# Peptides against a protein of PDB entry 8HF1, part 279

Target 1, 320 residues: chain A of PDB entry 8HF1
Amino acid sequence: NVMLYATKPTEVMVSFPHQEQVLTVTRLISAEIEKFYVSLDLMNIGVQPIRRSKSLQCLRDPSKKSFVKQLFNDFLYQMKEYGIYAASIAIISLIVEFDIKRRQAETLSVKLMHRTALTLCEKIRHLLVQKLQDMTYDDDDDNVNTEEVIMNFSTPKVQRFLMSLKVSFADKDPKDICCLVFVERRYTCKCIYGLLLNYIQSTPELRNVLTPQFMVGRNNISPDFESVLERKWQKSAIQQFRDGNANLMICSSVLEEGIDVQACNHVFILDPVKTFNMYVQSKGRARTTEAKFVLFTADKEREKTIQQIYQYRKAHNDIA

## One batch from the design tools (peptide; made by RFdiffusion4, then SolubleMPNN)

Design b2_p28_2_s3 (from b2_p28_2, 14 letters changed)
Fold by OpenDDE base, seed 2:
Structure b2_p28_2_s3 (fold): chain B 320 residues (1-320), chain A 28 residues (1-28)
Amino acid sequence: as target 1 above (320 residues)
Amino acid sequence: MEKEREEEALKKLEEAEKKRQEILEKEA
């Protein structure tokens, strides 16, 4: 009877300073989005034919105003939580989505709505890129993708996360690394993936060490609207991670739905742990010997976070 | 090695935070 005592992963809590000051560009972008919401509410898009999809959770109709607002609200969240560098990547996902929806629009009014949203995204992208360029000391190098620019225009949370990656993985054998990064929101996976690609490419100690991938959880709300492309990407990303062709996987909390991810030696929780299930499932992926489970918390929320994690740890030990 | 990397990372974080603060102060 070898009781495989599943070695409990070492829990590490990384504190970061709260960002109180907000960039002028962030305030301008937020104001432009709010103005757009007023304009969007005034748009007459007509009665869209209710496609009788059987699932009651038809809340995310991509042709509806609510879906447009959701994408911009997710963008605003990303800009606030991860910084303007991450936002410059996140806005590209909105541009792609609204351009697809504009081309697929069945009515001129819906086409115009998506065109207006797209024009706003292009304006936001320009404002973000300009701000990243204006602060590059080297007038000659239009390269906004340096380690310095990424660090300076990331939130303290993201700065601590990037440094934790550098400290943990610099000059390691890529084969010895199996890392998960958990984020709360689906769209954050793509944003943090793009940020990590640029950061790894700008960081010599990580270029040949970390190969990131991202996994977007299945949209429980409408599996039918997941593009064939997204499903192919998801399968490919999981396979690359299983084969060791990728050693860092960014995933949303929706790992609940039976994605068989291998045992990892590092698990980073980039966003707050809001549920016991998220704690158990994410921590339960750190199964190797000497596995690390890394949490990030604002200094102001440190005590509350410690108490919450202690409660989850206790509850988990009472069930296990 | 790991301690030196932690110290270097701490210095880089302090420098990045200083630059971030300087960026925010220039906009205020």
Scores: peptide ipSAE 0.309, ipTM 0.841, DockQ to the pose 0.818
Fold by OpenDDE base, seed 1:
Structure b2_p28_2_s3 (fold): chain B 320 residues (1-320), chain A 28 residues (1-28)
Amino acid sequence: as target 1 above (320 residues)
Amino acid sequence: MEKEREEEALKKLEEAEKKRQEILEKEA
């Protein structure tokens, strides 16, 4: 059921079924990551030499083990929240990051740690891709990037998000579209971006309509983990969105950093709204009465979500 | 047009959900 609220912008609540059943591949991957954590805790990587320019995070985790666990925990979250298709894209980001860290390793022990993590990521990637291929009916078309495969291996939340995009934007003029998609986690931006590229390419009605970009918030704890390349890419992505060369922007905590994005006619909140600031900032980008502010909620959490949004709306009206 | 797209989207969601359940049932 979609609830429409007569607000400025129009608030839309999209409900999706909660699923408790988990694919065997997801269980296998989770178990392999847990085994890896046990092995990781047993690894002696010593105290890393403190460079004077180390971020606060490098001071807190001289072993760099907590960061490895954080990346795999983010992956596990993405696999659970978005499905195994999204996970097949998300794992590539881990592969890239661990390969960079392996090359930058100052000690043999740290190099080995990142190599072991990378080997696990490659195993996970193979398991995911194999499971996606097992459902391609045509032995000749190894193309796991079809609309059908994307839909079948996405969570009910992601399925409804993709359908909401198709309904909202099919055969529209690209110039009339200004869409924001908010996600909670940094790596989810890249994952959903890759998913959207493949979905748009597989969906004729969207192929020449939507041009996605993504933007990742600066990690306040470690600006040093943003490569100069990532910062340049973020600036370019923002500029493309401002110039209308991109019409869909996937964002994490970007608005908290004072990045002024234009007024948009569609705002999707793909993850739960956890803070009042996120609600106000994201909703404040939908400035017209015709603009849609779309929230996703599990059916099980629907009433709780409605109550939370009501509280945020009330608090916003009391400050205004 | 928009209503027809919503109805088509609903059908596709139901079909995708059915297929997803069939996949899960085969693994149980």
Scores: peptide ipSAE 0.315, ipTM 0.847, DockQ to the pose 0.797; fails the geometry check
Fold by OpenDDE base, seed 4:
Structure b2_p28_2_s3 (fold): chain B 320 residues (1-320), chain A 28 residues (1-28)
Amino acid sequence: as target 1 above (320 residues)
Amino acid sequence: MEKEREEEALKKLEEAEKKRQEILEKEA
């Protein structure tokens, strides 16, 4: 009976200043999305025949408008929580999603709705990219993917996350790195993945050191089509991480569903730990004394975060 | 070289997205 002494990982709390200042571009984008919601509510997307009911009551599928609003709300969240640079990547995922939904549209009215959403996303992308370009000092016009631009247009949380990666992994052997990054939302996985790709690429000390991958949670809303691709992607991403072909994995709540990922020497929690389950599952991936469990907190929320983590730690010790 | 890799990363994102689109078009 080898009592696996669960060597408690070193818990690190990184504080960041709360960003109260909202950039003009962020306000403009938010206002354009709100105007779009008003227009969306006025759109007659027609009545979709519910295949199963013999009743001629064509019900409007409110789920289609709701889904559009959800995607933009998730985008607004990412822009707020991660910054304009991350938003410039996040908007691409919306463009793709709306283009798919536009092509899959069974009616002209639904097609037009998704087209209007797509046009708004393209406008938002332009506004974001333009703002990123306005701060490039180098006459090399087109490269918004510099370490400087990424850092300058990221939130204080993301800046500290990137710096924590640089400090932790600069010039290390890729084989010695097994890193998890936990985020709350599935769409954040893709956004942070794209951000990390560009950051690693722009950061010589991390080039060939970090190989990121991401795992997207199952979409509970549309189990059928998204489920097969997402399942294949999840299996591939997990396998690459197990095989050491990726050494940094970005995860949402997918690990809460019991996906067995190997023990990691670094676990970053990029978003607030909202549940005991998230705490246990994420921390349970850092199994060595040398393993770091890194939390990010706003300075204003530091005390509340410390208390919450203490409660979770206590509850975990009482069950163990 | 750097611009090419960034274009490749954007292109890989676009290709991953394009592949996602192609798969959805084949399943539809």
Scores: peptide ipSAE 0.025, ipTM 0.450, DockQ to the pose 0.020
Fold by OpenDDE base, seed 3:
Structure b2_p28_2_s3 (fold): chain B 320 residues (1-320), chain A 28 residues (1-28)
Amino acid sequence: as target 1 above (320 residues)
Amino acid sequence: MEKEREEEALKKLEEAEKKRQEILEKEA
């Protein structure tokens, strides 16, 4: 019995410069969201009826205001961590969500709250798109989805991620690629998915090589709140990845229960590894003989990140 | 080939970083 030593994936750490300078548009958008929070706190939306879910646990439905703030906080995070190009995609998800919530509003005050949030999102979208267009030298090409625009308006982390994809996968057979991209936040999956679609379409060497898909982890919140559409999308996305119709999967959670994802040859961790469990579970998906496990770190945090990964590696070797 | 692609990618990253820095400096 040749115990095939499970070849541990090669760990690669990609460093990126810390960017302290912030675009004027990013500062303007942040200030508009802060002003909106002040206005939102002053809004009287009345006492919301406690929807008794059938489960006796009165999960305090987060105040409708708290949900609005959460979405904008997630957007601000995405704009900071991924850049204004990614933010231009992320804001569309907020527009869709606030329009749904506006239509579902049971009271005029709640409807108005979601309408004001929507109007802010439309303003933010305009500011982002305008800034992306101002850098296209060709006044005639409304196409903000070029490799150059994507690269120039992405954070150093995202630039290195995109280049790592280009180096790793340019002109390869799509069948030889099984890539996972882990992100921390659910909404980042859709944002990075949209960015990758546009980047792949703008990059000839990746056209017909990479086919991205995204999977949003099941909310640890009751499966009853997961829309039928989201469940259908998740099943379809996973099936496409299993069938090889998609070869790059973006996910926010480790594919927990029973998602037999094929052995991946590349695992990218786009966001910081915060827990030992995330390290073990994500690394455990890189199972091919030549598998790469790629981490991104700011230069300022490089030493801290190296020490943390060393501790996780040691702890994993002590258990294995 | 892979090493040459890494060197080309590094050069493209340096160029992209330079362009990003020039964009940030024009707004300052």
Scores: peptide ipSAE 0.312, ipTM 0.843, DockQ to the pose 0.727

Design b2_p28_2_s4 (from b2_p28_2, 10 letters changed)
Fold by OpenDDE base, seed 2:
Structure b2_p28_2_s4 (fold): chain B 320 residues (1-320), chain A 28 residues (1-28)
Amino acid sequence: as target 1 above (320 residues)
Amino acid sequence: MEEELRRKAEKEYEEALKKREELLEKEK
């Protein structure tokens, strides 16, 4: 069993400042979502036909209102944790989801609910894009995807992550790179993927170096909500990463599902490590001789993070 | 080379943080 003799990856903890100040657009968007929740609670969508969904979530909320709230709560999390540039990408996923659900609605009331949610998402997208354009001298939508705009409208965490990628991979041979980026939430994978595509394209030192892909865990979402297209995308993304056509993979909980990802030379943990399993599994993918395992922490949470990682390291050494 | 890239990236990071702070201050 060659796995027991793998050199321990170099653990690196990268700190970022906490900025307490929030953009006015972020406050406006949060308030619009809260107003929408009040409206949503007042919506009478009637008794929905109980479909025999194997999903516990579909059994608990036949109205599908809780799912609508979950998507907006995940969006609010992404906007807070990653910034308004990432949020401008994240909102597109909500637009697509609500448009699909609007078209699949069995009742006029459910159709109206999803239409109202969609209209809110379009308003949010407009507010975000307008704010990104305030930094561009040109009215063209294409000008918002510059390195400067991405950096300025990203959170200190995302800025630090992007700089860590630039330092780690600038002008390197793509074949020598096998990078994993772990995130906590499924929806973050696609959001960070879109951000990275634009950042890499706007960064000459990375443009022909990094080819990102993303994969989301299956266990976190009812199979009923997982589209056939999404399943095909996941299979394709894994295959591209295995074939070396992609050298950076963004993952949420993928390793918990027994999906065998190759041994990597870089592992970035973008979100806080909340579980021992996530620590062991993600670190266990950094198996090359010069492998780096990079953690991000807010300065205010640094001591707590160090202590938590120490406890995980101790627990891992006691089992190994 | 790596240290120079790191120093450059740290400067770029500090500049990006400062620009973000300036953007947040203009909204007060």
Scores: peptide ipSAE 0.459, ipTM 0.909, DockQ to the pose 0.767
Fold by OpenDDE base, seed 3:
Structure b2_p28_2_s4 (fold): chain B 320 residues (1-320), chain A 28 residues (1-28)
Amino acid sequence: as target 1 above (320 residues)
Amino acid sequence: MEEELRRKAEKEYEEALKKREELLEKEK
């Protein structure tokens, strides 16, 4: 009986400095969103029909003011956690969502609400793009997608993550790489994917090495609201990762326990591990003999993170 | 080689942090 000792992945904790300084553009955008919330609360959209799905779960009506606020709160989180470069990509997802909701609006009042939100998103996009352009000394090169711009406008966490990718994968064979990047939020998958595409394209050592994809976990709560396009994209992305056509997969923690992604040699946790289940599920994907499980922590939270991970390790060893 | 790459990347990271701080200071 060869006890195949399941080789536990090497756990690596990478620290980054906490920066208290916030860009003026970030403060302006936050203030504009807060002003919009006041305006939104004053809008009379009438009583919206509660679409009861046949399942007794009160689906949060996506036409409600609360959904609009949720999307902007998610954007504000991304801008804070990942920086204004990632925010410039994240705002496009809001534009697309509000345009869809504007077109699907059953009432003129709801249509106007989504139009007002869309107008704010376009203003935010212009403010972000303008700030990214202010660093390009060459007035003629509209290319805000350089390694320098990406690095300078990313948070210390994202900078540390990008450097960790460069160290881990520079000039390696693409076939030897199977990398997962876990993020907490669904929309973070798309903005980090867009950021990585641009970063990889601007970084010669990674351009022919990393091929990123993203997977948005199925919202188990509402399979009916997943567009046919999103389902097709998800199937295609998973298949590309299985076939080795993509070697880096960005996924939210909402990975259904049943998405059989291959055994990975690298697992990056970009966001804080908030639950034991997230720890076990993400670590359980690092199954190769030399697998690395990489965690990111702010220096101010390092001790708390160490204690939390120690507790999770202990609990996992007591069950295993 | 891996340690040299790590040292180089740590230096690049410190330089990137410094550039970011300088940018944030110019906005004050």
Scores: peptide ipSAE 0.451, ipTM 0.903, DockQ to the pose 0.718
Fold by OpenDDE base, seed 4:
Structure b2_p28_2_s4 (fold): chain B 320 residues (1-320), chain A 28 residues (1-28)
Amino acid sequence: as target 1 above (320 residues)
Amino acid sequence: MEEELRRKAEKEYEEALKKREELLEKEK
């Protein structure tokens, strides 16, 4: 029994500068969302019938306002962590979600709440797109989806990530590439997917090399709210990645232990590794010595990140 | 080849950082 020593992937840590400066558009958007929260708290959405309980206790479903706030908070996080280009993609997901919720609204008050949220998202989208357009030197090319625009309006973290993809995969055979990108949040998967589609399309060295896909981990919190469509999409995305029809997969850290994703030759951790489980699960996908496990860290957090990864590596070696 | 690509990408990154900083400075 040759215990194949688990070939430890090559760990690479890529640093990026922390920029505290925030665009005026980002401040404006944040202020508009805060004003909206005040307005939302004042909205009387009435008592919502709980579908399941025959008991006439009409409870306010605080979850409806809470869900609206959660989506905007996730958007604000994405705008901060990934930049205004990624935010311009992220806001589309909010628009879609609020339009669905508006159509599904059982009361006029709930319908109005989702309509107001949707109107704010449309305003935010306009502000973001306008800011992306203002920096296109060519007045004639309305295309905000250029490599330059994506790069300039992305955070230093995302810029380093995109450059790392370019270095790693420029002019390579698509068949030789099996890449995972781990992100913390569910909504980030779709946002980064949209960003990567545009970046790859605008980057000649990657256009015919990388085929991205995304999977959202099953949130154990509400299996009932996972649309049949989302479950079909997840299965299809995983199958495309297994079949080699996609060679880059974006995953949330909430990969259920049961998603058999193939061994990959590249694993990128775009967000901080906050848990030992995330470290083990993500690193466990890079199974060869030739596999690269790439971490991103702000320069300010570099020492803390090194120490944290050392502790995780030690703990993993003590269990193995 | 990888080292050359890395050097090119580092220059592109430095240029992109600089452009981003210039963009942020123009808004002050």
Scores: peptide ipSAE 0.456, ipTM 0.908, DockQ to the pose 0.792
Fold by OpenDDE base, seed 5:
Structure b2_p28_2_s4 (fold): chain B 320 residues (1-320), chain A 28 residues (1-28)
Amino acid sequence: as target 1 above (320 residues)
Amino acid sequence: MEEELRRKAEKEYEEALKKREELLEKEK
């Protein structure tokens, strides 16, 4: 019962500038995805055979087009919210997912749909990697994973987050660190995890200090083999975090479903706190002495965020 | 020490913002 513990972490709000301008590559990728949606809508996938699989998703979209659009919409969101560096990692997750779906395709039409989606993902990956390499004189893939490239191609929010990690954890004992990072979307966990692995490896002050891990909520919807692997990964990740083999855990809002993680000394909320439940549950993990609860807000939304957090704090104190 | 690290990181952040703005301006 997270609500019953009056946790008094130090609340910190970190502001970042709103950036209206987008890279040409971002506009190009968005336009290619929109063209693909037009093509996808014109694809006759036919009536899918009703799999006896209890997956509620197969009942909702017999064409499976909505799932393809959802993945690309999530990618577009990640590219916008976290930048093209995070997008270069996020696109790999789409490639993996569409390759699985291509292999699992029951019809030629569905196989071709997923193949077309894969071809687009590879094109997007190439465009992103090429743009990251424009900052590097050397074409070596290892050269795109520098602190400078990560910082330059991350959004102001992600830059602030990375700097906050550096300030908070530079040259500290890894045993003294128990950090949670909350993100809104499930797929964001993996791309931020990949970003953090590369950032930590490129940052000497953090390389032997932070060991990141990620967890995504239980996919109760898919009985597929992937859901079993995800569950195994989740259990392993939680265990590593409990054992201190990982000291930074990236979580989606699905910790709301009662996943028991240890009490932490740092909680970062990378995305806007949209619900009272998210506020209480995430803040309720900052339970150690001198625990910090860090929020990120755009400057344009600062006052709205302050008011919202004040209302959540008041409501929490009235229940406690 | 923490304040010094914070001041350093703030400068690094301002520099990273500036570099990003310069990159965006070159694409106009």
Scores: peptide ipSAE 0.463, ipTM 0.910, DockQ to the pose 0.739

